# Peptides against a protein of PDB entry 2V3S: the designs that were tried, part 2

Target 1, 95 residues: chain A of PDB entry 2V3S
Amino acid sequence: PISLVLRLRNSKKELNDIRFEFTPGRDTAEGVSQELISAGLVDGRDLVIVAANLQKIVEEPQSNRSVTFKLASGVEGSDIPDDGKLIGFAQLSIS

## One batch from the design tools (peptide; made by RFdiffusion4, then SolubleMPNN)

Design b1_p8_2_s4 (from b1_p8_2, 4 letters changed)
Fold by OpenDDE base, seed 5:
Structure b1_p8_2_s4 (fold): chain B 95 residues (1-95), chain A 8 residues (1-8)
Amino acid sequence: as target 1 above (95 residues)
Amino acid sequence: SRQFIVLP
């Protein structure tokens, strides 16, 4: 399986690393993204963007070692989005 | 269920 880390700020704006595995041929990007949402780790509004970027990283994990993407949930937040600080952004990377 | 390990 592919070992992944989703770096994402929680509801307290604290940066966490969420570690999980993805098995190609068994898992789907959308399915795992839905599981992240069900676990309360990802905002439901971010399903599309998380799934898209998860698909990107798992399709070629050797080439796509890290992807940073803007969250839909972060757009309407009080803080100005900042990819460097992962404010309104999340990062998926190969562990 | 899938295991998610959350590291602060």
Scores: peptide ipSAE 0.819, ipTM 0.960, DockQ to the pose 0.966
Fold by OpenDDE base, seed 1:
Structure b1_p8_2_s4 (fold): chain B 95 residues (1-95), chain A 8 residues (1-8)
Amino acid sequence: as target 1 above (95 residues)
Amino acid sequence: SRQFIVLP
């Protein structure tokens, strides 16, 4: 399995690292993304972008060690999006 | 269910 870390801010704007595994051929990017949402760890509005980037990293984990992407849930928020601070952005990386 | 480990 691929060991992944999803770094993003929670509802209290605290930055957390979420560790989980992904098994190619058994898991799907969309399925795992839905599980993240069901666990309350990802906003439901971010299903598409999380799934897309999860797919990207797991299809070529040796080449895509880290991906940072803009969250749909952060676009209309009060804070200005900032990829460096992961405000309105999240990061997936290979553990 | 899938395990998610949340770290501060």
Scores: peptide ipSAE 0.819, ipTM 0.961, DockQ to the pose 0.970
Fold by OpenDDE base, seed 2:
Structure b1_p8_2_s4 (fold): chain B 95 residues (1-95), chain A 8 residues (1-8)
Amino acid sequence: as target 1 above (95 residues)
Amino acid sequence: SRQFIVLP
């Protein structure tokens, strides 16, 4: 399986690393994204963008070692989005 | 269910 880390801020705006595995041929990007949402780790509004970027990283993990993307849930938030600070952004990477 | 390990 592919070992992944999803880095994003929790509800307290604290940056966390979420480690999980992805098995090509068994798992789907959308399915795992839904599991992240069900676990309360990702906002439901971010299903599409998380799934898209998860698909990108797992299809070529050697080339796509890290992807940073804008969260839909962060656009209308109180804080101004900032990819450097991962405010309104999340990052997926190969561990 | 899938295991998610949350680290600070």
Scores: peptide ipSAE 0.819, ipTM 0.960, DockQ to the pose 0.988
Fold by OpenDDE base, seed 3:
Structure b1_p8_2_s4 (fold): chain B 95 residues (1-95), chain A 8 residues (1-8)
Amino acid sequence: as target 1 above (95 residues)
Amino acid sequence: SRQFIVLP
């Protein structure tokens, strides 16, 4: 399996690393993204963008070591989005 | 069922 880390700020705006595995041929990007939402770790509004970037990293994990993407849930937040600070952004990377 | 490990 592919060992992944999703770096994302929690409800207290604290940056967390969420570790999980992805098995090609058994798991799907959308399915795992839905599991992240069901676990309360990802906002439901971010299903599309998380699934798209998860697909990107797992299709070529040796080439796509890290991807950073803008969250739909972060656009309407009080804080100004910032990819460097992962405010309104999240990051997926290979462990 | 899937294991998610959250690290601070």
Scores: peptide ipSAE 0.818, ipTM 0.960, DockQ to the pose 0.963

Design b1_p8_3_s1 (from b1_p8_3 with T3Q T5I)
Fold by OpenDDE base, seed 3:
Structure b1_p8_3_s1 (fold): chain B 95 residues (1-95), chain A 8 residues (1-8)
Amino acid sequence: as target 1 above (95 residues)
Amino acid sequence: SRQFIVEP
């Protein structure tokens, strides 16, 4: 399996690393993204963007070591989005 | 179910 880390801010705006595994041929990007949402770790509005970037990293994990992407849930938040600080952004990376 | 390990 592929060992992944999803880095994003929790409801207290604290940066957390979420570690999980992805098994190609058994798991799907959309399925695992839905599991993240069901676990309360990802906002439901971010299903599409999380699934798209999870697919990107698992299809070529040796080449795509890290991907950073804008969250739909962060667009209208009180804080200005910032990819460097992961405000309104999340990051997926290979562990 | 899938294991998610959350690290602060």
Scores: peptide ipSAE 0.817, ipTM 0.960, DockQ to the pose 0.956
Fold by OpenDDE base, seed 4:
Structure b1_p8_3_s1 (fold): chain B 95 residues (1-95), chain A 8 residues (1-8)
Amino acid sequence: as target 1 above (95 residues)
Amino acid sequence: SRQFIVEP
């Protein structure tokens, strides 16, 4: 399986690393993204963008070691999005 | 269910 880390700020705006595995051929990007949402770790509004970037990283994990992407939920937040600080952004990476 | 490990 592919060992992944989703770096994402929680509801307290604290940066957390969420570790999980992805098994190609068994898991789907959308399915795992839905599980993240069900676990309360990802905002439901971010299903599409998380799934898209999860797909990107798992399709070629050796070359796509890290992807940073803008959250739909972050756009509606009070803080100005900042990819460097992962405000309104999340990062998926290979652990 | 899938295991998610959350680290600060």
Scores: peptide ipSAE 0.818, ipTM 0.960, DockQ to the pose 0.954
Fold by OpenDDE base, seed 2:
Structure b1_p8_3_s1 (fold): chain B 95 residues (1-95), chain A 8 residues (1-8)
Amino acid sequence: as target 1 above (95 residues)
Amino acid sequence: SRQFIVEP
């Protein structure tokens, strides 16, 4: 399996690393993204963008070691999105 | 269910 880290801020705006595994041929990007949402770790509005970027990193993990992407849930939040601080952004990386 | 390990 592929060992991944999803870095994003929780509801208290604290930056956390979420570690999980992805098994190609068994798991799907959308399925795992839905599991992240069900676990309360990702906002439901971010299903599409998380799934898209999860797919990107697992299809070529050697080339796509890290991807940073804008969250739909962060666009209309109180804080101005900032990819450097991962405000309104999340990052997926290979562990 | 899938295991997610959250690290501060």
Scores: peptide ipSAE 0.818, ipTM 0.960, DockQ to the pose 0.952
Fold by OpenDDE base, seed 5:
Structure b1_p8_3_s1 (fold): chain B 95 residues (1-95), chain A 8 residues (1-8)
Amino acid sequence: as target 1 above (95 residues)
Amino acid sequence: SRQFIVEP
């Protein structure tokens, strides 16, 4: 399995690392993204973008070691999005 | 269910 880390700010704006595994051929990017949402770790509005970037990283984990992407939920927030601070952005990386 | 480990 692929060991992944999703770095994302929680509802208190605290940055957390969410660690999980992805098994190619068994898991799907959309399925795991839905599980993240069901666990309350990802905003439902971010399904598409999380799934897309999860797919990107798992299709070639050796070359795609890290991806940072803008959250749909971040656009709705009060803070101005900032990829450097991961405000309105999240980061997926290989553990 | 899938295990998610959250690290603050």
Scores: peptide ipSAE 0.817, ipTM 0.960, DockQ to the pose 0.948

Design b1_p8_3_s2 (from b1_p8_3 with T3Q T5V)
Fold by OpenDDE base, seed 2:
Formats: C-alpha cells, sequence, structure tokens
Structure b1_p8_3_s2 (fold): chain B 95 residues (1-95), chain A 8 residues (1-8)
C-alpha cells in the first residue's frame, strides 16, 4: 500500500498530520476521501478537491510526492487563505 | 474501518 500524509488544520486551527494507507486497485480516491470526512478529519465540502488530489498523488506517487490544494471550506472562512501557512489549504504527501 | 493516525 501507499503510505500518505494529509496535513491540514483542525477545527482549532492547529496543524496536524493525518497518516493513512491507500491500496491501489482496492481503494478509490473518492472512497477514502469519504472516509476522511466520516472520521471528522475533512470537511464535507472538500470531498471533490480532496478526492481529485488524492487521485493525482496515488496514480503516480513517485512523480507526485506532494500536492497542495485549496479547500472549499476555507474560501469563505474568516481567515485569508494562505498556501504557505496551510490556511484554507491542505497538503497530501507520500510518507 | 480505515485507520487514521493524527499527529500534532
Amino acid sequence: as target 1 above (95 residues)
Amino acid sequence: SRQFVVEP
């Protein structure tokens, strides 16, 4: 399986690393994204963008070692989005 | 269910 890290801020705006595995041919990007949401780790509004970027990284993990993407949940938030600080952004990477 | 490990 592919070992992944999803880095994003929790509800307290604290940056956390979420580690999980992805097995190609058994898991789907959308399915795992839904599991992240069900676990309360990702906002439901971010299903599409998380799934898209998860698919990108797992289809070529050797080439796509890290992807940073804008969260839908962060666009209308109180804080101004900032990819450097991962405010309104999340990062997926191969561990 | 899938295991997610959350680290500070």
Scores: peptide ipSAE 0.813, ipTM 0.959, DockQ to the pose 0.954
Fold by OpenDDE base, seed 4:
Structure b1_p8_3_s2 (fold): chain B 95 residues (1-95), chain A 8 residues (1-8)
Amino acid sequence: as target 1 above (95 residues)
Amino acid sequence: SRQFVVEP
């Protein structure tokens, strides 16, 4: 399996690392993204973008060691999105 | 269910 880390700010704006595994052929990017949402770890509005970037990293994990992407939920926030600070952005990386 | 480990 692929060991992944989703770095994402929680509701308190604290940066957390969410570790999980992804098994190609068994898991799907959308399925795992839905599980993240069901676990309360990802905003439901971010299903599409998380799934897209999860797909990107798992399709070529040796090359795509890290992907940073803008959250739909972050656009509506009071803070100005900032990819460097992961404000309104999240990061998926290979553990 | 899938295990998610959350670390600060």
Scores: peptide ipSAE 0.813, ipTM 0.959, DockQ to the pose 0.955
Fold by OpenDDE base, seed 1:
Structure b1_p8_3_s2 (fold): chain B 95 residues (1-95), chain A 8 residues (1-8)
Amino acid sequence: as target 1 above (95 residues)
Amino acid sequence: SRQFVVEP
């Protein structure tokens, strides 16, 4: 399995690392993304972008060690998006 | 269910 870390801010704007595994051929990017949402760890509005980037990293984990992407849930928020601070952005990386 | 480990 692939060991992944999803780094993003929670509802209190605190930065957390969420560790989980992904098994190619058994798991799907969309399925795991839905599980993240069901666990309350990802906003439901971010299903598409999380799934897309999860797919990207797991299809070529040796080449895509880290991906940072803009969250749909952060676009209309009060804070200005900032990829460096992961405000309105999240990061997936290989552990 | 899938295990998610949340770290501060």
Scores: peptide ipSAE 0.813, ipTM 0.959, DockQ to the pose 0.954
Fold by OpenDDE base, seed 3:
Structure b1_p8_3_s2 (fold): chain B 95 residues (1-95), chain A 8 residues (1-8)
Amino acid sequence: as target 1 above (95 residues)
Amino acid sequence: SRQFVVEP
């Protein structure tokens, strides 16, 4: 399996690393993204963008070591989005 | 179910 880390700020705006595995041929990007949402770790509004970037990293994990993407849930937030600080952004990377 | 390990 592929060992992944999703770096994302929690409800207290604290940056956390969420570690999980992805098995190609058994798991799907959308399925795992839905599991992240069901676990309360990802906002439901971010299903599309998380699934798209999860698919990107797992299809070529040796080439796509890290991807950073804008969250739909962050656009309407009080804080100004910032990819460097992962405010309104999340990051997926290979462990 | 899938295991998610959250590290602060």
Scores: peptide ipSAE 0.814, ipTM 0.959, DockQ to the pose 0.956

Design b1_p8_3_s3 (from b1_p8_3, 3 letters changed)
Fold by OpenDDE base, seed 2:
Structure b1_p8_3_s3 (fold): chain B 95 residues (1-95), chain A 8 residues (1-8)
Amino acid sequence: as target 1 above (95 residues)
Amino acid sequence: SRRFEVVP
């Protein structure tokens, strides 16, 4: 399996690392993204963007070691999005 | 076991 880390701010705006495994051929990007949402770790509005970037990193994990992407939930939030601080952004990386 | 481990 592929060991991944999703770095993302929680509802208290605290930066956390979410560690998980992804098994190609058994898991799907959308399925795991839905699990993240069900676990309360990702906003439901971010299903599409998380799934797209998860797919990107797992299809070529050696080439795509890290991807940072804008969250839909962060666009209309109170804080101005900032990829450097991961405000309104999340980061997926290979462990 | 849970899929996700949250590390503060």
Scores: peptide ipSAE 0.764, ipTM 0.935, DockQ to the pose 0.806
Fold by OpenDDE base, seed 5:
Structure b1_p8_3_s3 (fold): chain B 95 residues (1-95), chain A 8 residues (1-8)
Amino acid sequence: as target 1 above (95 residues)
Amino acid sequence: SRRFEVVP
């Protein structure tokens, strides 16, 4: 399995690390992204972007060690998006 | 086992 970390701010704007495993051939990027949403860890509006970047990192985990991406849910938030502070952005990385 | 572990 691939050990991953999703770094993402919660509803209190606190930055958390969400650790999980991904097993190629058994898991799908779309499926795990939906699980993240069902767990209340990712906004439903971010399904597409999370799934796309999860797919990117798991297809070549040795090359794609970290990916940072803009959240759809962050565009209309109260804070100005900032990739350096992960405001309106999230980061997936290999553990 | 739980799929996701949240670390504050």
Scores: peptide ipSAE 0.764, ipTM 0.935, DockQ to the pose 0.781
Fold by OpenDDE base, seed 1:
Structure b1_p8_3_s3 (fold): chain B 95 residues (1-95), chain A 8 residues (1-8)
Amino acid sequence: as target 1 above (95 residues)
Amino acid sequence: SRRFEVVP
């Protein structure tokens, strides 16, 4: 399996690492993204962007070691989006 | 086991 880390700010705006494994052929990017939402770890509005970037990293994990992407939930939030601080952005990386 | 481990 592929060991991944999703770095994302929680509801208190605290940066956390969410560790999980992804098994190609068993898991799908869409399915795992839905699990993240069901677990309350990802906003439902971010399904599309999380799934797209999860797919990108798992299809070529050796070349796509890290991807940072803009969250739909962060665009209209109280804070100005900032990819360096992961405000309104999240990061997926290979552990 | 849980799929996700949250690390502060």
Scores: peptide ipSAE 0.764, ipTM 0.934, DockQ to the pose 0.792
Fold by OpenDDE base, seed 3:
Structure b1_p8_3_s3 (fold): chain B 95 residues (1-95), chain A 8 residues (1-8)
Amino acid sequence: as target 1 above (95 residues)
Amino acid sequence: SRRFEVVP
């Protein structure tokens, strides 16, 4: 399995690392993204962007070591989006 | 079926 880390801010705006494994041929990017939402770890509005970037990193994990992407849930938030601070952005990386 | 470990 591929060991991944999803880094994003929680409801208290604190950065957390969410560690999980992804097994190609058993898991799908869409399915795992839905599980993240069901667990309350990702906003439902971010299904599309999380799934797209999860697919990107797992299809070529040796080349795509890290991907940072803009969250739909962060666009209308109180803070201005900032990819460097992961405000309105999340990051997926290989552990 | 899925476990996510949250590390603060």
Scores: peptide ipSAE 0.761, ipTM 0.933, DockQ to the pose 0.924

Design b1_p8_3_s4 (from b1_p8_3, 3 letters changed)
Fold by OpenDDE base, seed 1:
Structure b1_p8_3_s4 (fold): chain B 95 residues (1-95), chain A 8 residues (1-8)
Amino acid sequence: as target 1 above (95 residues)
Amino acid sequence: SRKFIVVP
């Protein structure tokens, strides 16, 4: 399995690392993204972008060691999005 | 269910 880390801010704007595994051929990017949402770890509005980037990293984990992407849930928030601070952005990486 | 480990 692929060991992944999803780094993003929670509802209190605290940065956390979420560790999980992904098994190619058994798991799907969309399925795991749904599980993240069901666990309350990802906003439901971010299903599409999380799934897309999860797919990207698991299809070529040797080349895509880290991906940072804009969250839909952060676009209309009060804070200005900032990829460096992961405000309105999340990061997936291979652990 | 899938295991998610949250690290502060």
Scores: peptide ipSAE 0.810, ipTM 0.960, DockQ to the pose 0.950
Fold by OpenDDE base, seed 5:
Parts: structure tokens; sequence; C-alpha cells
Structure b1_p8_3_s4 (fold): chain B 95 residues (1-95), chain A 8 residues (1-8)
């Protein structure tokens, strides 16, 4: 399996690393993204963008070691999105 | 269910 880290801020704006595994051929990007949402770790509004970037990283994990992407949930937040601070952004990385 | 490990 592929070991991944999803780095994003929780509801208290605290940056956390979420570690999980992805098994190609068994798991799907959308399925795992839905599980992240069900676990309360990802906002439901971010299903599409998380799934898209998860797919990107797992399709070529040796080349796509890290992807940073804008969250839909961050657009309506009080803070201005900032990819460097991962405000309104999340990052997926290979462990 | 899938295991997610949250690291602060």
Amino acid sequence: as target 1 above (95 residues)
Amino acid sequence: SRKFIVVP
C-alpha cells in the first residue's frame, strides 16, 4: 500500500497530519476521500478537490511526492487563503 | 473502517 499524509487545518485552525494508506486496485480516490469526510477529517465540500488530488498522487506516487491544493471550504472562511501557511489549502504527500 | 492516524 501507499502511505500518505494529508496535512490540513482542523476546525480550530490547527495544522494536523493525517496518516493513512491507499491500496491501488482496491481503494479509489473518491472512496477514500469519502471516508475522510465520514471520519470528520475533511469537509464534505472538499470531496471533489481531495479526490482529484488523491488520484493524482496515487497514480504516480514516485513522481508526485507532494501536491498542494485549494479547499472549497476555505473560500468562505474568514481568513484569506494562503498555500504557504495551508490556510484554505491542504497538502497530500507520500510518507 | 479505514485507519486514520491524526498527528498534531
Scores: peptide ipSAE 0.810, ipTM 0.960, DockQ to the pose 0.948
Fold by OpenDDE base, seed 4:
Structure b1_p8_3_s4 (fold): chain B 95 residues (1-95), chain A 8 residues (1-8)
Amino acid sequence: as target 1 above (95 residues)
Amino acid sequence: SRKFIVVP
């Protein structure tokens, strides 16, 4: 399986790493994204963007070691989105 | 259910 880390800020705006595994051929990007949402770790509005970027990283994990993407849930937030600080952005990376 | 490990 692929060992992944999803780095994003929680409801307290604290940056956390979420570690999980992804098994190609058994798991799907959308399915795992839905599980992240069900676990309360990802905002439901971010299903599409998380799934898209999860798909990107798992399709070529040796080449795509890290992807950073803008969250839909971060657009209407009070803070200005910033990819460097992962404000309104999240990052998926290979462990 | 899938295991998620949250690291502060």
Scores: peptide ipSAE 0.810, ipTM 0.960, DockQ to the pose 0.950
Fold by OpenDDE base, seed 3:
Structure b1_p8_3_s4 (fold): chain B 95 residues (1-95), chain A 8 residues (1-8)
Amino acid sequence: as target 1 above (95 residues)
Amino acid sequence: SRKFIVVP
């Protein structure tokens, strides 16, 4: 399996690393993204963007070591989006 | 179900 880390801010705006595994041929990017939402770790509005970037990293994990992407849930937030601080952004990386 | 480990 592929060992992944999803780095994003929680409801208290604290940066957390979420570790999980992805098994190609058994798991799907959309399925795992839905599990993240069901666990309360990802906002439901971010299904599309999380699934797209999860697919990107698992299709070529040796080349795509890290991907940073803008969250739909962060656009209408009180804080100005910032990819460097992961405000309104999240990051997926290979562990 | 799937294991998610949250690291503060």
Scores: peptide ipSAE 0.809, ipTM 0.959, DockQ to the pose 0.954

Design b1_p8_4_s1 (from b1_p8_4, 6 letters changed)
Fold by OpenDDE base, seed 2:
Structure b1_p8_4_s1 (fold): chain B 95 residues (1-95), chain A 8 residues (1-8)
Amino acid sequence: as target 1 above (95 residues)
Amino acid sequence: GVMELKRR
């Protein structure tokens, strides 16, 4: 399986690294994204963007070692989105 | 922190 890390801020604005595995041919990007949401680790509003970027990284894991993307849940938040600080953004990378 | 996703 592919070992991945999803880095994003929790409700307390603390950075967390979420480790998980993805098995091509068995897992789907949307399915694993739904599991992340069900576990309370990802906001449900971010299903589409997380799944899209998870698909991108697992289809070419050697080329796409890291992807940073804007969260739907962060757009209307009080803090101004900032990809460098991962405010309103998340980062998905290969372990 | 560091967390692990527990799969079903």
Scores: peptide ipSAE 0.737, ipTM 0.950, DockQ to the pose 0.929
Fold by OpenDDE base, seed 3:
Structure b1_p8_4_s1 (fold): chain B 95 residues (1-95), chain A 8 residues (1-8)
Amino acid sequence: as target 1 above (95 residues)
Amino acid sequence: GVMELKRR
């Protein structure tokens, strides 16, 4: 399986690294994204963007070592989005 | 912190 880390801020604005595995041919990007949401680790509004970027990284894990993307849930937040600080953004990377 | 996704 592919070992992945999803880095994003929790409700206290602290960075968390969420470790999970993805097995090509068994898992789907949308399915694993739904599991992340069901576990309370990802906001339900971010299903589409998380699934899209998870698909991107698992289709070519040797080339796409890390992807950073804007969260839908971060747009309506009080803090100004910032990809460098991962405010309103998340980062998905290969372990 | 570090967390793990537990799969069913």
Scores: peptide ipSAE 0.737, ipTM 0.950, DockQ to the pose 0.949
Fold by OpenDDE base, seed 4:
Structure b1_p8_4_s1 (fold): chain B 95 residues (1-95), chain A 8 residues (1-8)
Amino acid sequence: as target 1 above (95 residues)
Amino acid sequence: GVMELKRR
């Protein structure tokens, strides 16, 4: 399986690293994203963007070691989105 | 913090 880390800020604006595995052929990007949401680790509004970027990283994990993307949930936040600080952004990376 | 996704 592919060992991944999803880094994003919680409601207290603290960075969390969420570890999870993805097995090609068994898992789907949307399915795992839904699991992340069901576990309360990802905002439901971010299903599409998380799934899209998860798909991107798992389709070529040797080349795509990290992807950073804008969260739909972050747009509605009071803070100005910032990819460098992962404000309104999340990062998926190969562990 | 560090968290783990627990798969069913």
Scores: peptide ipSAE 0.737, ipTM 0.950, DockQ to the pose 0.910
Fold by OpenDDE base, seed 5:
Structure b1_p8_4_s1 (fold): chain B 95 residues (1-95), chain A 8 residues (1-8)
Amino acid sequence: as target 1 above (95 residues)
Amino acid sequence: GVMELKRR
């Protein structure tokens, strides 16, 4: 399986690394994204963007070592989105 | 922190 890390900030603005595995041919990007949401690790509003970027990274994990993307849940937050600080952004990477 | 997705 592919070992992945999703880095994002929680409701307390603390940076967390969420480790999970993805097995091509068995898992789907949307399915695993839904599991992340069900576990309370990802905001439900971010299903689409997380799934899209998860698909991107697992289709070519050797080339796509890391992807950073804007969260839907971060747009209406009090803090201005910042990809460098991962404010309103998340980073998905190969472990 | 570090968290792990535990799959059923």
Scores: peptide ipSAE 0.737, ipTM 0.950, DockQ to the pose 0.867

Design b1_p8_4_s2 (from b1_p8_4, 5 letters changed)
Fold by OpenDDE base, seed 4:
Formats: C-alpha cells, sequence, structure tokens
Structure b1_p8_4_s2 (fold): chain B 95 residues (1-95), chain A 8 residues (1-8)
C-alpha cells in the first residue's frame, strides 16, 4: 500500500497530519476520500478536490511526491487563502 | 497533531 499524509489545518487553525494508506486496485480515490470525511478528518465540501488530488498522487506516486490544492471549505473563510501556509489549502504527500 | 484513518 501507499502511505500518505494529508496535511490540513483544523478548526483552531493548527496543522494536522492525517495518515492513511491507499492500496491500488482495492481502494478508489473517491472511496478513501469519503472515509476521511466520514471519520471527521476532512470537510464534506472538500470531497471533490481531495478525491481529485488523491487520484493524481496515487496514479504516479514516484513522480508526484506532493500535491497542494485549494479547499472548497477554505474559500469563504475569514483568512486569505495561502498555499505556502496551507491556509485554505491542503497538502497530500507520500510518507 | 497527528491523526490516523482507522479502517476495518
Amino acid sequence: as target 1 above (95 residues)
Amino acid sequence: GVMELVRS
């Protein structure tokens, strides 16, 4: 399996690393993303973007070691989105 | 912090 980390700020604006595994041929990007949401680890509004970027990283994990993407849940937040600070952005990376 | 996705 591919060991992944989703780095994402919590409601207190603290960075959290969410560890999970992805097994090609068994898991789907959308399925695992739904599990992350069901576990309360990802905002439900971010299903589409998380799934899309999870798919991107697992399709070529040797080349895509990290992907950073804008969250739907962060667009209308009080803080200005910033990919460098992961404000309104999340990062998926290979462990 | 660090969280784990627990899967059955």
Scores: peptide ipSAE 0.716, ipTM 0.948, DockQ to the pose 0.831
Fold by OpenDDE base, seed 1:
Structure b1_p8_4_s2 (fold): chain B 95 residues (1-95), chain A 8 residues (1-8)
Amino acid sequence: as target 1 above (95 residues)
Amino acid sequence: GVMELVRS
């Protein structure tokens, strides 16, 4: 399986690294993303963007070692999105 | 912190 880390800020704005595995041929990007949401680790509004980027990284894990993307849940917040600080953004990487 | 997705 592919070992991944999703880094994003929680409701207290603290950075958390969420470790999870993805098995090609058994798991789907959409399915695993839904599991992350069900576990309370990802905001439900971010299903689409998380799934899209998870698909991107698992289709070519050797070339796509890390991807940073804007969260739908962070757009309407008071803080201005910043990919460098992962404010309104999340980072998915190969462990 | 570090968290893990636990799958049943």
Scores: peptide ipSAE 0.716, ipTM 0.948, DockQ to the pose 0.876
Fold by OpenDDE base, seed 2:
Structure b1_p8_4_s2 (fold): chain B 95 residues (1-95), chain A 8 residues (1-8)
Amino acid sequence: as target 1 above (95 residues)
Amino acid sequence: GVMELVRS
């Protein structure tokens, strides 16, 4: 399986690393994303963007070692989105 | 912190 880390800020604005595995041919990007949401680790509003980027990284894990993307849940937050600080953004990487 | 997705 592919070992992945999803880094994003929690409700207290603290950075968390969420570790999970993805097995090609068994798992789907949307399915695993839904599991992350069901576990309370990802905001439900971010299903589409997380699934899209998860698909991108698992289809070419050797070339796509890390992807940073804008969260739907962070767009209208009080803090201005910033990819460098992962404010309103998340980072998915191969561990 | 560090967390893990638990799957069955």
Scores: peptide ipSAE 0.715, ipTM 0.948, DockQ to the pose 0.852
Fold by OpenDDE base, seed 3:
Structure b1_p8_4_s2 (fold): chain B 95 residues (1-95), chain A 8 residues (1-8)
Amino acid sequence: as target 1 above (95 residues)
Amino acid sequence: GVMELVRS
């Protein structure tokens, strides 16, 4: 399995590292993304963007070591989105 | 903090 870390801010605006595994041929990007949402670890509005980037990283994990992407849930927030600070953005990386 | 996705 591929060991992954999804880094994003919680409701207190603190950075959290969410560890999870992905097994090619058994798991799907959308399926694992839905599990993250069901566990309360990812906002449901971010299903599409999380699944798309999870697919990107697992299809070529040796080349795509890290991806940073804009969250739909962060667009209408009070804080200005910032990829460097992971405000309104999340980062997915190979552990 | 550190979280973990628990799955069967």
Scores: peptide ipSAE 0.716, ipTM 0.948, DockQ to the pose 0.849

